# Ledger of designs, part 95: peptides against a protein of PDB entry 4KTY

Target 1, 266 residues: chain A of PDB entry 4KTY
Amino acid sequence: YVLNDIGVIFYGEVNDIKTRSWSYGQFEDGILDTCLYVMDRAQMDLSGRGNPIKVSRVGSAMVNAKDDEGVLVGSWDNIYAYGVPPSAWTGSVDILLEYRSSENPVRYGQCWVFAGVFNTFLRCLGIPARIVTNYFSAHDNDANLQMDIFLEEDGNVNSKLTKDSVWNYHCWNEAWMTRPDLPVGFGGWQAVDSTPQENSDGMYRCGPASVQAIKHGHVCFQFDAPFVFAEVNSDLIYITAKKDGTHVVENVDATHIGKLIVTKQI

## One batch from the design tools (peptide; made by RFdiffusion4, then SolubleMPNN)

Design b2_p17_2_s4 (from b2_p17_2, 10 letters changed)
Fold by OpenDDE base, seed 2:
Structure b2_p17_2_s4 (fold): chain B 266 residues (1-266), chain A 17 residues (1-17)
Amino acid sequence: as target 1 above (266 residues)
Amino acid sequence: SSLLPDSYFVELLKKLK
């Protein structure tokens, strides 16, 4: 996981899975220095830089440009006039070196770009890491572990009330580490995500969240376990908002979110 | 990646009913 400098990222649709090559380049010249620079920009103390929990959490914040002028600016509006379209990137090296050179956020990224760069960051710092793709990935906006779909009485979605959303697919990372801050058994793979989705204690960051904890429903464990849990396991709850202000649950679909979670073995 | 449109869920619900 640490030694591979090229990988495959899964994307597309659950019924039409696609793959793209990504060069991590964690051993290329200047990349380690750039990773250290990223931690410097985060004002991370030296004592914390040896702790994969702190490093991965800082990385999840700094790989995105939000809050802290981190590495990548996200864009999903199909308008990339002031930078490089996310699909044009083929690896992490150019992005990281541009960031180091310009000392400004690089435009633009989407989830696989964030995940690719974050994977390089983690591996470069000796943290085993891999990219995970989740098809039908929920974005729980109100931290209730559900995907609430509010409907008008006519059956159309009430977009004002519906704050949650679902990605056709989403990529994030898993990093391997011990978790002395958690009960025994919740080390190993930890979900971390640098794509800016939700605010976590003041910054757009996510994780590390114990995969084992999430798998067994321990969403109270730090960090951001509820959000990651919701990404892979939210029920779709269809709620009709009546004219009188009452809400009626029309249907619940517990099988749609997280239909497929894929990661390359090595 | 892209967000699923509202229409996706409307159609999905129809299949569930």
Scores: peptide ipSAE 0.618, ipTM 0.948, DockQ to the pose 0.886
Fold by OpenDDE base, seed 1:
Structure b2_p17_2_s4 (fold): chain B 266 residues (1-266), chain A 17 residues (1-17)
Amino acid sequence: as target 1 above (266 residues)
Amino acid sequence: SSLLPDSYFVELLKKLK
């Protein structure tokens, strides 16, 4: 069995699905050494480096630059003067080698870049991994498993109160592993995400979250299952914020989030 | 290299229908 070093990442809009090639390059010179260097920078104990649960969680933290001077700096403002525009990257190799050489975070990434680099990291370390694209992906910022859309009394959206948001698409990774820390049946594919979205126990990281557990509505299991569940299955809750400070639910949309989830079969 | 579209937050409904 040989892992593919070139992949396809789905992006675009749900009504206009697009694909881009991505070179993972997990077998290229210096890439494995760079992945080991990433774990060294994380100060990961040697005893933990053989545990895919720990490795994937550390990887989710270290592929982004937040907290720990990890690999990639995210930017979404369409101003990339101090680095490489996210769309200019075609693979993981140049990013990882630049990180190893400069010993500084590489600019810039967005979700598919994070997912591409993270996929290389996982595969280099012998963890089967794939990229998942979710169209209309929710970003729940308060961990309540719903998207709260606040409305003024006139029915217009209150942008100040509305903190939750929806990506046109979002990419993350699934990593294959056993989960002896979870009940039987919740091993296999685990969602992990290196795009810095929310803080998880002190760091911008996400997962591993059992895909099977989430699929069956179990969000009580580590790690970050509520957040991943919300990305794919949040209801939009329209709430009128009254002048007296009371909130009234006006409408619920259960069809908007997670319209399509696409992944390459492995 | 060809310019690819960036990920972005979609606009939510401006007013409840």
Scores: peptide ipSAE 0.379, ipTM 0.755, DockQ to the pose 0.127
Fold by OpenDDE base, seed 4:
Structure b2_p17_2_s4 (fold): chain B 266 residues (1-266), chain A 17 residues (1-17)
Amino acid sequence: as target 1 above (266 residues)
Amino acid sequence: SSLLPDSYFVELLKKLK
């Protein structure tokens, strides 16, 4: 997980799983220096740079450009006029070196690009890391652990009543570390995500969230466990918004979100 | 990646009913 400099990222649809190669290049010239530069830009104390909990959390913030002029600008509108389309990237090296050279955020990324760059960052700093792809990945925007789908009385969706959404797939990272800040048993793989999705205590960042905690339904542990839990396990709640202002739950689907989670395994 | 459109859920709900 630290030594491999080329990986495979899963994407596409559950019924049409696709793979793409990604060059992490953690051993390439200038990459480690760039990772240190990223932590410098984050104004990370030297004392914290040896702590994978702090490093991964800072990395999740800094790999995206939001808040702190971090590495990558996300774009999902299919308009990439002022940079490189996300699909054109083949690895982390060019992105990181451009960031170091220009000292400005690099355009553009989507989830697998963020995950790829973040994977390089983690591995460069000696943190075992892998990319995880979640198909039917929910984005819970109101922290209720549900994917709310509001319907008009005529059966059409009213998208104005919620900001919840579902990605066809989403990529994030898992980083291996001990969690002395958590109860025994919740170390190991930690979910971390640098794709700017939700604000976490003032910044667009996510994790580290204990995978074991999430698997056992423990969402009370730092960091961002509820959000990660919702990504993989939200119930689809179909709610009819009546004209009188009442809400009626029409249906609940507890099996759709997170149908498939894929990662490389040794 | 892309967000699933509203129509996806409409069709999904039809299958559930």
Scores: peptide ipSAE 0.596, ipTM 0.945, DockQ to the pose 0.879
Fold by OpenDDE base, seed 3:
Structure b2_p17_2_s4 (fold): chain B 266 residues (1-266), chain A 17 residues (1-17)
Amino acid sequence: as target 1 above (266 residues)
Amino acid sequence: SSLLPDSYFVELLKKLK
């Protein structure tokens, strides 16, 4: 089948949706070789390389540099003096070829860069993949399926206690595969994310999580379904931490997270 | 292509009224 080597990535704000072109370049010289090299660096057994579940999970770990000297170093501090600003990238090819030649992580990426490179990786290896953008994407860091916003008694946010956060937008990937390890009906699109957000069983990786399972509230299935569910459907829970150590729920916002999820249908 | 703004964490409700 013919895969598109150029795509569109959605970004910006929910009320100011923007698009950018991204060159995946999965057919460019050296790109497939680089994807194989990535799996080699991951020390992935040859027997597992034909399994899209294993490949996508390894890819989610290896497209980010954390833990394993993977492809991209993330940076969100607006200081990019030792590399390329995330916004300057226009495609996956230069990133992957630099990684292959230098054998060192490439600086720098943010979510759409991770998603772009990961999309190339998946497509190179014969896994149908697309990029998904979620506006007001939750980052649940304690796996409780909600965003806990702690308030002082005066109603101001306690930033020290509030660990959860919300992205203005976040990009990840969906990969198409069967899931024989899950109940019937939970194959198809699987959420996978290479942006280093949370540790999953010892590595910064995410997925594959069944989109169908998540859509129906089934968060008990591997991998990382609770985290992905929270990204798109968590409630904001405003909690007042009282001086006596008690917590009181002051407000619940069930409409803030996941206001818009955009993807290009393949 | 044109540069795009970085992703960021949105400011949450600063004060509950």
Scores: peptide ipSAE 0.352, ipTM 0.743, DockQ to the pose 0.142

Design b2_p17_3_s1 (from b2_p17_3, 8 letters changed)
Fold by OpenDDE base, seed 3:
Structure b2_p17_3_s1 (fold): chain B 266 residues (1-266), chain A 17 residues (1-17)
Amino acid sequence: as target 1 above (266 residues)
Amino acid sequence: MLSYKLDLQEILKEFKS
């Protein structure tokens, strides 16, 4: 259980690392109640609410508004006409209390906002949690553990064929828990992500994925280990799409993704 | 402060440089 209600979130560029203070406010009035309300909205069975595996997975789904009218609506198009710009938030409290009051998703968030709110959620429910920032974070959308960058025959990127993408930085959470559902040694920190990125068995959620498993290349363990692995360790595969429909791998860059992973020890 | 998807064309350019 993490008692610190104020944290630091890393963001920016790998060559221009910045920090942002974030108030988690897990002890503020109404916050615990809101976290319980979130689980109620998720229709989470009472028996599962004491299981950090289930709680963190539900949280990863419910902190984002997709699928289930969860807490936060993401926006990355620089249009925030119907809410608060992501950069305007200073902590989780206002967001969670607004959600509880309005019973509607709160606008708007980006990764650090999602991670901040999720961190509060986890800590409120007694799950040790921290925020992790990954610079050059890959978004693998077809679960092949690599970044497929398609090129025209002239060598330029074919954005039409290229579906995978890379964040300048991305924030997610690590939650501490035992994993009796995994082999011994794969408990401890588990990656969980509430930023809506990919569908996981029908919902926009991610994790818990064993950090230890991922570090050792074990992507076969639930949940969403391949996606998390790809975020930090994808090779950039440059593929030329030939006119005849064939694909030729031109280059491989194994050094670009996950250049820096930062977390503050709490 | 905002997160964004990188321009893959720029990444490619950097790779070739």
Scores: peptide ipSAE 0.626, ipTM 0.947, DockQ to the pose 0.930
Fold by OpenDDE base, seed 5:
Structure b2_p17_3_s1 (fold): chain B 266 residues (1-266), chain A 17 residues (1-17)
Amino acid sequence: as target 1 above (266 residues)
Amino acid sequence: MLSYKLDLQEILKEFKS
């Protein structure tokens, strides 16, 4: 994982899976220096830079520009007048070198761009990492492990009350590490996400969350396990908001979120 | 290639079918 400098990222729709090549370039000139610069900008203590738990968490915060003038600015409104369209990037090197040179966030990225750059960051620092694509990926914004879909009395979706959402697909990373801060058995692959989605204890970051813990329903383990769990396993809860202010659960769909999770093995 | 939020109304229709 650490040695591969070219990868494949899955995207598209669950019934029309697509792939694109991505150049990580973790061995290219200036990239390691840039990764160290990123940690410097994060004001990360030297003592923590050898800890993959701390490094991956800092990376998840710094690869996005929110809060800390990190690497990438996200854009999902199809307006890219002040930068490069997300689809135009072909790898991490140009993005990271631009960040190092300009010392300003680079525009623009979406999930696969964030994941690509984050993958380079992790691999460059010796952390085995891979990109994961989740189709029908939930975005739970109130940390209740559910996708709450509010309905009008006529049965239509109430967009004003419904705050949770679902991505057609979403990409994040898994990083390999031991977790001495968790019970035995919950090391290995850890989910980390640099796409700015939710605030985690003061910053837009996510993980590391133990994949094994999540698979066994242990959402109480740090970091951000409830959010990651919800991304792949949320139930769709259809709630009718009645005129008298009461809420009635009409239906539950436990099969819609996380229909397919794909990652490259090499 | 761009990611986007799904139309929940369409998801609801699919559920009801």
Scores: peptide ipSAE 0.631, ipTM 0.946, DockQ to the pose 0.939
Fold by OpenDDE base, seed 2:
Structure b2_p17_3_s1 (fold): chain B 266 residues (1-266), chain A 17 residues (1-17)
Amino acid sequence: as target 1 above (266 residues)
Amino acid sequence: MLSYKLDLQEILKEFKS
């Protein structure tokens, strides 16, 4: 989880799983220096740089460019004229070295690129980390732990009212650490996500969220457990918006989100 | 290869089927 500098990332569809290689390159020249530079840009206290909780949270913020001129600019509109298409990247090294050299965000990434770079960052700093792919990954926009799909009275989806969404797949990271800030038993793998999805106390970041806590429904545990929980466990709530302004729950589907979660064991 | 947001209308259709 720390020594392996080449990985496999799962993507595609649940019924057509694909894999791609990714070179983390955590031992390549300049990469550790770049990771330290990232923490410098984050203005991270020196006292916190030895704390994997703080490091992973800062990393989740800084690997994306939002808020803080971090490493990667995301793009999902199929227009990449001002940078490198997300699919063109083969590893973290070029991205991180470009960031260090230019001191400007690198364009462009999507979830696996964010996860790949974040994985390098974590491993460089001695934090065991792996990439996780979730198929049918929910994006809950208001942390209510459900996917609210609003319907017109004719039964069609009301895209204006529906703010929540579902990714065909989404990649994030799990980092191994103790959690002395949580009750006993909730250390180990912690979900962290550098893909900018939701604001977490003022910045686009996510985690660390205890995987064990999430599995046992302890969404009150810091950080961002409700969001991560929703990514894998949200029920689809079909709500009809009546003309009189009332909302009626028509259907609930508890089987659609988080159909498969895949990760490599090294 | 690219990630994308699913068409919720299609998901709804699948649910109704």
Scores: peptide ipSAE 0.625, ipTM 0.947, DockQ to the pose 0.934
Fold by OpenDDE base, seed 4:
Structure b2_p17_3_s1 (fold): chain B 266 residues (1-266), chain A 17 residues (1-17)
Amino acid sequence: as target 1 above (266 residues)
Amino acid sequence: MLSYKLDLQEILKEFKS
């Protein structure tokens, strides 16, 4: 999880799983220096750079350009006129070296690109890391641990009443570390996500969230466990918005989100 | 290859089917 410089990223649809090779290149010239530069740009204290909890959290913030002019600008609207289409990237090296050279965010990425670059960042700094793909990945926008789907009385979806959404697939990272800040048993794999999805205490970042904690329904532990939990386990809540302004829960689907979670093992 | 937000209307249709 540290030494492999080439990986496989799963994507596509749950019933049509696809794989993509990704070159992490954590040992190539300039990459470690770039990772250190990233932490410099984050103004990270030297004392914290040896702490995987702090490093992974900073990385989750800095791999995306939001807030801090970090590494990658995301684009999901099929407009890539001022950069490279997300699908054109084949690895982390070109992205990181461009960032270091230009000292400006690199365009453009989507989840697997963010995850790929973040994986390089983590591995460069000695943190075991892997990419995880979640199919039917929920984006809980209002932190209620639900994926709300509002319906008009005519039965059609009202997309204006919530910003909750579901990705066909979403990639993030798991980083291996001890969690002395958490109760015993919640170390090990920690979910971290550099794709800018939600604000976490003032910045677009996510994690580290204990995978073990999430698996056992413990969402009270730092960082961002509720959001990660919702990504993989939120219920679809079908709510009819009545003309009188009342909301009626008509159906609940507890099986739709997180249909499949895939990661490559050594 | 691109990730995208699913059409909730389609999800609804699947649920009703």
Scores: peptide ipSAE 0.622, ipTM 0.941, DockQ to the pose 0.889

Design b2_p17_3_s2 (from b2_p17_3, 9 letters changed)
Fold by OpenDDE base, seed 5:
Structure b2_p17_3_s2 (fold): chain B 266 residues (1-266), chain A 17 residues (1-17)
Amino acid sequence: as target 1 above (266 residues)
Amino acid sequence: MLSHKLDLQKILDEFKS
């Protein structure tokens, strides 16, 4: 995983799975220097730079521009007038080198771009990493481990009241590390995500969350396990909001979220 | 293909069918 500098990212729809190549370029000139620069911009102590837990968490924050003028600015509104469309990128090198040169966030990225750059960052620093694509990926914005879909009394979706959402697909990363801060058995692959989705203790970041812990429903383990769990396993809860302010659960769909999770074994 | 948020009304309609 660390030695492979080119990869494949899955995207598209669950019924029409697509792949795109991505050049990570972790061995290219200037990339390691840029990764160190990223950690410098994060004001990360030198003592923590050898800890993959701290490094991956800082990386998840710094690969996105929010909070700290990190690497990438996301755009999902089809407006890319002041930068490069997300689909135009073919690898991490140009993005990272532009960031190092300009010292300003690079425009623009979406989930696979964030994941691609983050993968380069992790691999460059010696952390085994891979990209994971989740189809029908839930975005739980209130940390209640469920996808709340509010309905009008007529049965239609109340889009104003419904704050949670579902992505057609979402990409994030898994990083390999020991977790001495967790009970035995919860090391190995850790979910980390640099796409800015939710605030985690003051910053838009996510992980590392133990994949094993999530698989066994241990959402109490740091970091951000409830959010990652919800992305892949939340139930769709259809709730009617009555005029009197009461909420009535009408239906529960436990089969919709996380229909397919794909990663390339390299 | 760009990532995008799904139309929840469509999801609901499919669930009801």
Scores: peptide ipSAE 0.639, ipTM 0.953, DockQ to the pose 0.918
Fold by OpenDDE base, seed 3:
Structure b2_p17_3_s2 (fold): chain B 266 residues (1-266), chain A 17 residues (1-17)
Amino acid sequence: as target 1 above (266 residues)
Amino acid sequence: MLSHKLDLQKILDEFKS
């Protein structure tokens, strides 16, 4: 049960990998209480709090402020006037304690902050968890398992039509649990993500998605396996949108997304 | 370093080269 309360999070660029220390502080005073408070705010039944599947899914929803006044407000526009810049955080403790005391979402976070806080949440509740960093991480917006990059007829990117995007890097979590709701062999590490990216059955949440299932191309299993699969394995599809309304696939790049996935073993 | 969405035009240009 003794887990590290200090960790390292990978970030940066694939050709310039960086690391940052993060204090999870799952054993600090008030942190467990705050995690329980988070589940209270989620109106989670007591019976479900012992189920890591339910807990991790609720956590993925509640660590972000969207939908439910959860813990962290994300910001990617370089405007942090009403809070703390994401880069200023060094651990989960201050964030969680601020949330508990103010009972309002804390500003601001980006993926590694979400992942750090989520990691604390999971570990506090007895769920083995680690942070994963994916470089060239795809954001599929229409759940078609590919990155659709639309081109003008002149060959340049049509940014207006192109809704899918690619993060330079993205951090999420993996949580260890059995998955009796899935076929045998798909327990173990489950991808969960609290960074608000896509709606999942009415809420900004993600997972748990079986890492083993995803590795074997099984995206039909709950929860959000197609999205997680796309994050690490999407092909870049370059599509020319012609004036007559037709789409022509010009090129396919199957090597760009998920160039490097880094995580530490617990 | 902050996370950010990549410039897809740059990705395309790199792919073409």
Scores: peptide ipSAE 0.628, ipTM 0.952, DockQ to the pose 0.906
Fold by OpenDDE base, seed 4:
Structure b2_p17_3_s2 (fold): chain B 266 residues (1-266), chain A 17 residues (1-17)
Amino acid sequence: as target 1 above (266 residues)
Amino acid sequence: MLSHKLDLQKILDEFKS
């Protein structure tokens, strides 16, 4: 989880799982320096740089360009002007070195690119890390732990009543650390996500969220446990929006989100 | 394969089937 400089990232669909190689390159020239530069750009104090909780949280913020001119600009609209299509990247090295050289965000990434770069960042700094892929990954936009699907009275989806959405797949990272800030038993793997999805206390960042806590439904622990929980365990709530403004829950599907979570265990 | 948001109408249709 620290020494491997080449990895495999799962993507595609749950019934058509695919893999792609990713070169993390944490030992390549200039990469560690770039990771330190990232923390410098984040204005991270020296005292916190030895704390994996703080480092991973800062990393989740800085690997994306939002808020702080971080490493990667995301693009999901199939328009990649003035940059590199997300699918063209094969590893973290070129991205990080470009960031260090240009001192400007690198275009463009999607979830696996963010996760790949973030994995390099974590491993460079001695934090064991791995990439996880969640198929049918929910994006709970209003923090209600539900994936709301609103329906017109005619039964068709009304996409205007919620910003909740479901990714075909989504990649994020798990970082290994102790969590002295949490109750005993919630250390170990922590979910962290650098793909800009939701604002977390003022920045587009996510985690570290205790995987053990999430697994057991404990969403009250920092950081961003509700969001991560929703990604993997949201119920699909089909709600009919009546013309009179009332909402009627028509159906609930508790099996759709997070059908498969894949990660390397060795 | 790029990541993308799923068409909720398709999800609904599959649910109904």
Scores: peptide ipSAE 0.628, ipTM 0.950, DockQ to the pose 0.890
Fold by OpenDDE base, seed 2:
Structure b2_p17_3_s2 (fold): chain B 266 residues (1-266), chain A 17 residues (1-17)
Amino acid sequence: as target 1 above (266 residues)
Amino acid sequence: MLSHKLDLQKILDEFKS
């Protein structure tokens, strides 16, 4: 989880799983220095740099460009002018070295690119890490642990009212660490995500969220457990918004989100 | 394959079927 400098990332559809190679290159010249530079740009105090909890949280913020001029600019509109299409990247090295050289965010990434670069960052700093792919990954935008799909009175989706969304697939990272800030038993794999999705206490970042805690329903544990929980386990709630302002739950689908979570043991 | 947000109407239609 630390030594392998090349990996496989899962993507595609749940019924048509695909893989792509990704070169992490954590041992390549200049990469460790770049990771330290990233923490410098984050103005991370020296005392926290030995704490994987703080490091992974800072990393989740800094691998994306939002808020802090971090490493990668995301783009999902299929128009990638003034940069490199997300699909063109084959590894983390070029991205990180470009960031270090230019001192400006690199364009462009999507979830697997963010996850790939973040994986390199974590591994460079001695934190065991892996990439996780979740198919039918929910994006809960109000932290209510549900995918609220609002319907018109005619039964069709009301896109204006519906703010939650679902990714065909989404990649994030799991980092291995102890969690002395949590009760005993909730160390180990921690979900961290550098793809900018939701604001977490002032910045677009996510985690570390204890996988064990989430698995056992302890969504109150820091950090961002409700969001990660919703990504993999939220119910689809179909709600009709009546003209009189009332909301009526028409249907609940508890089987659609998080149909498959895949990770490569590397 | 790029990541993208799914069409919720399609999901709904599938659920109804």
Scores: peptide ipSAE 0.633, ipTM 0.953, DockQ to the pose 0.904

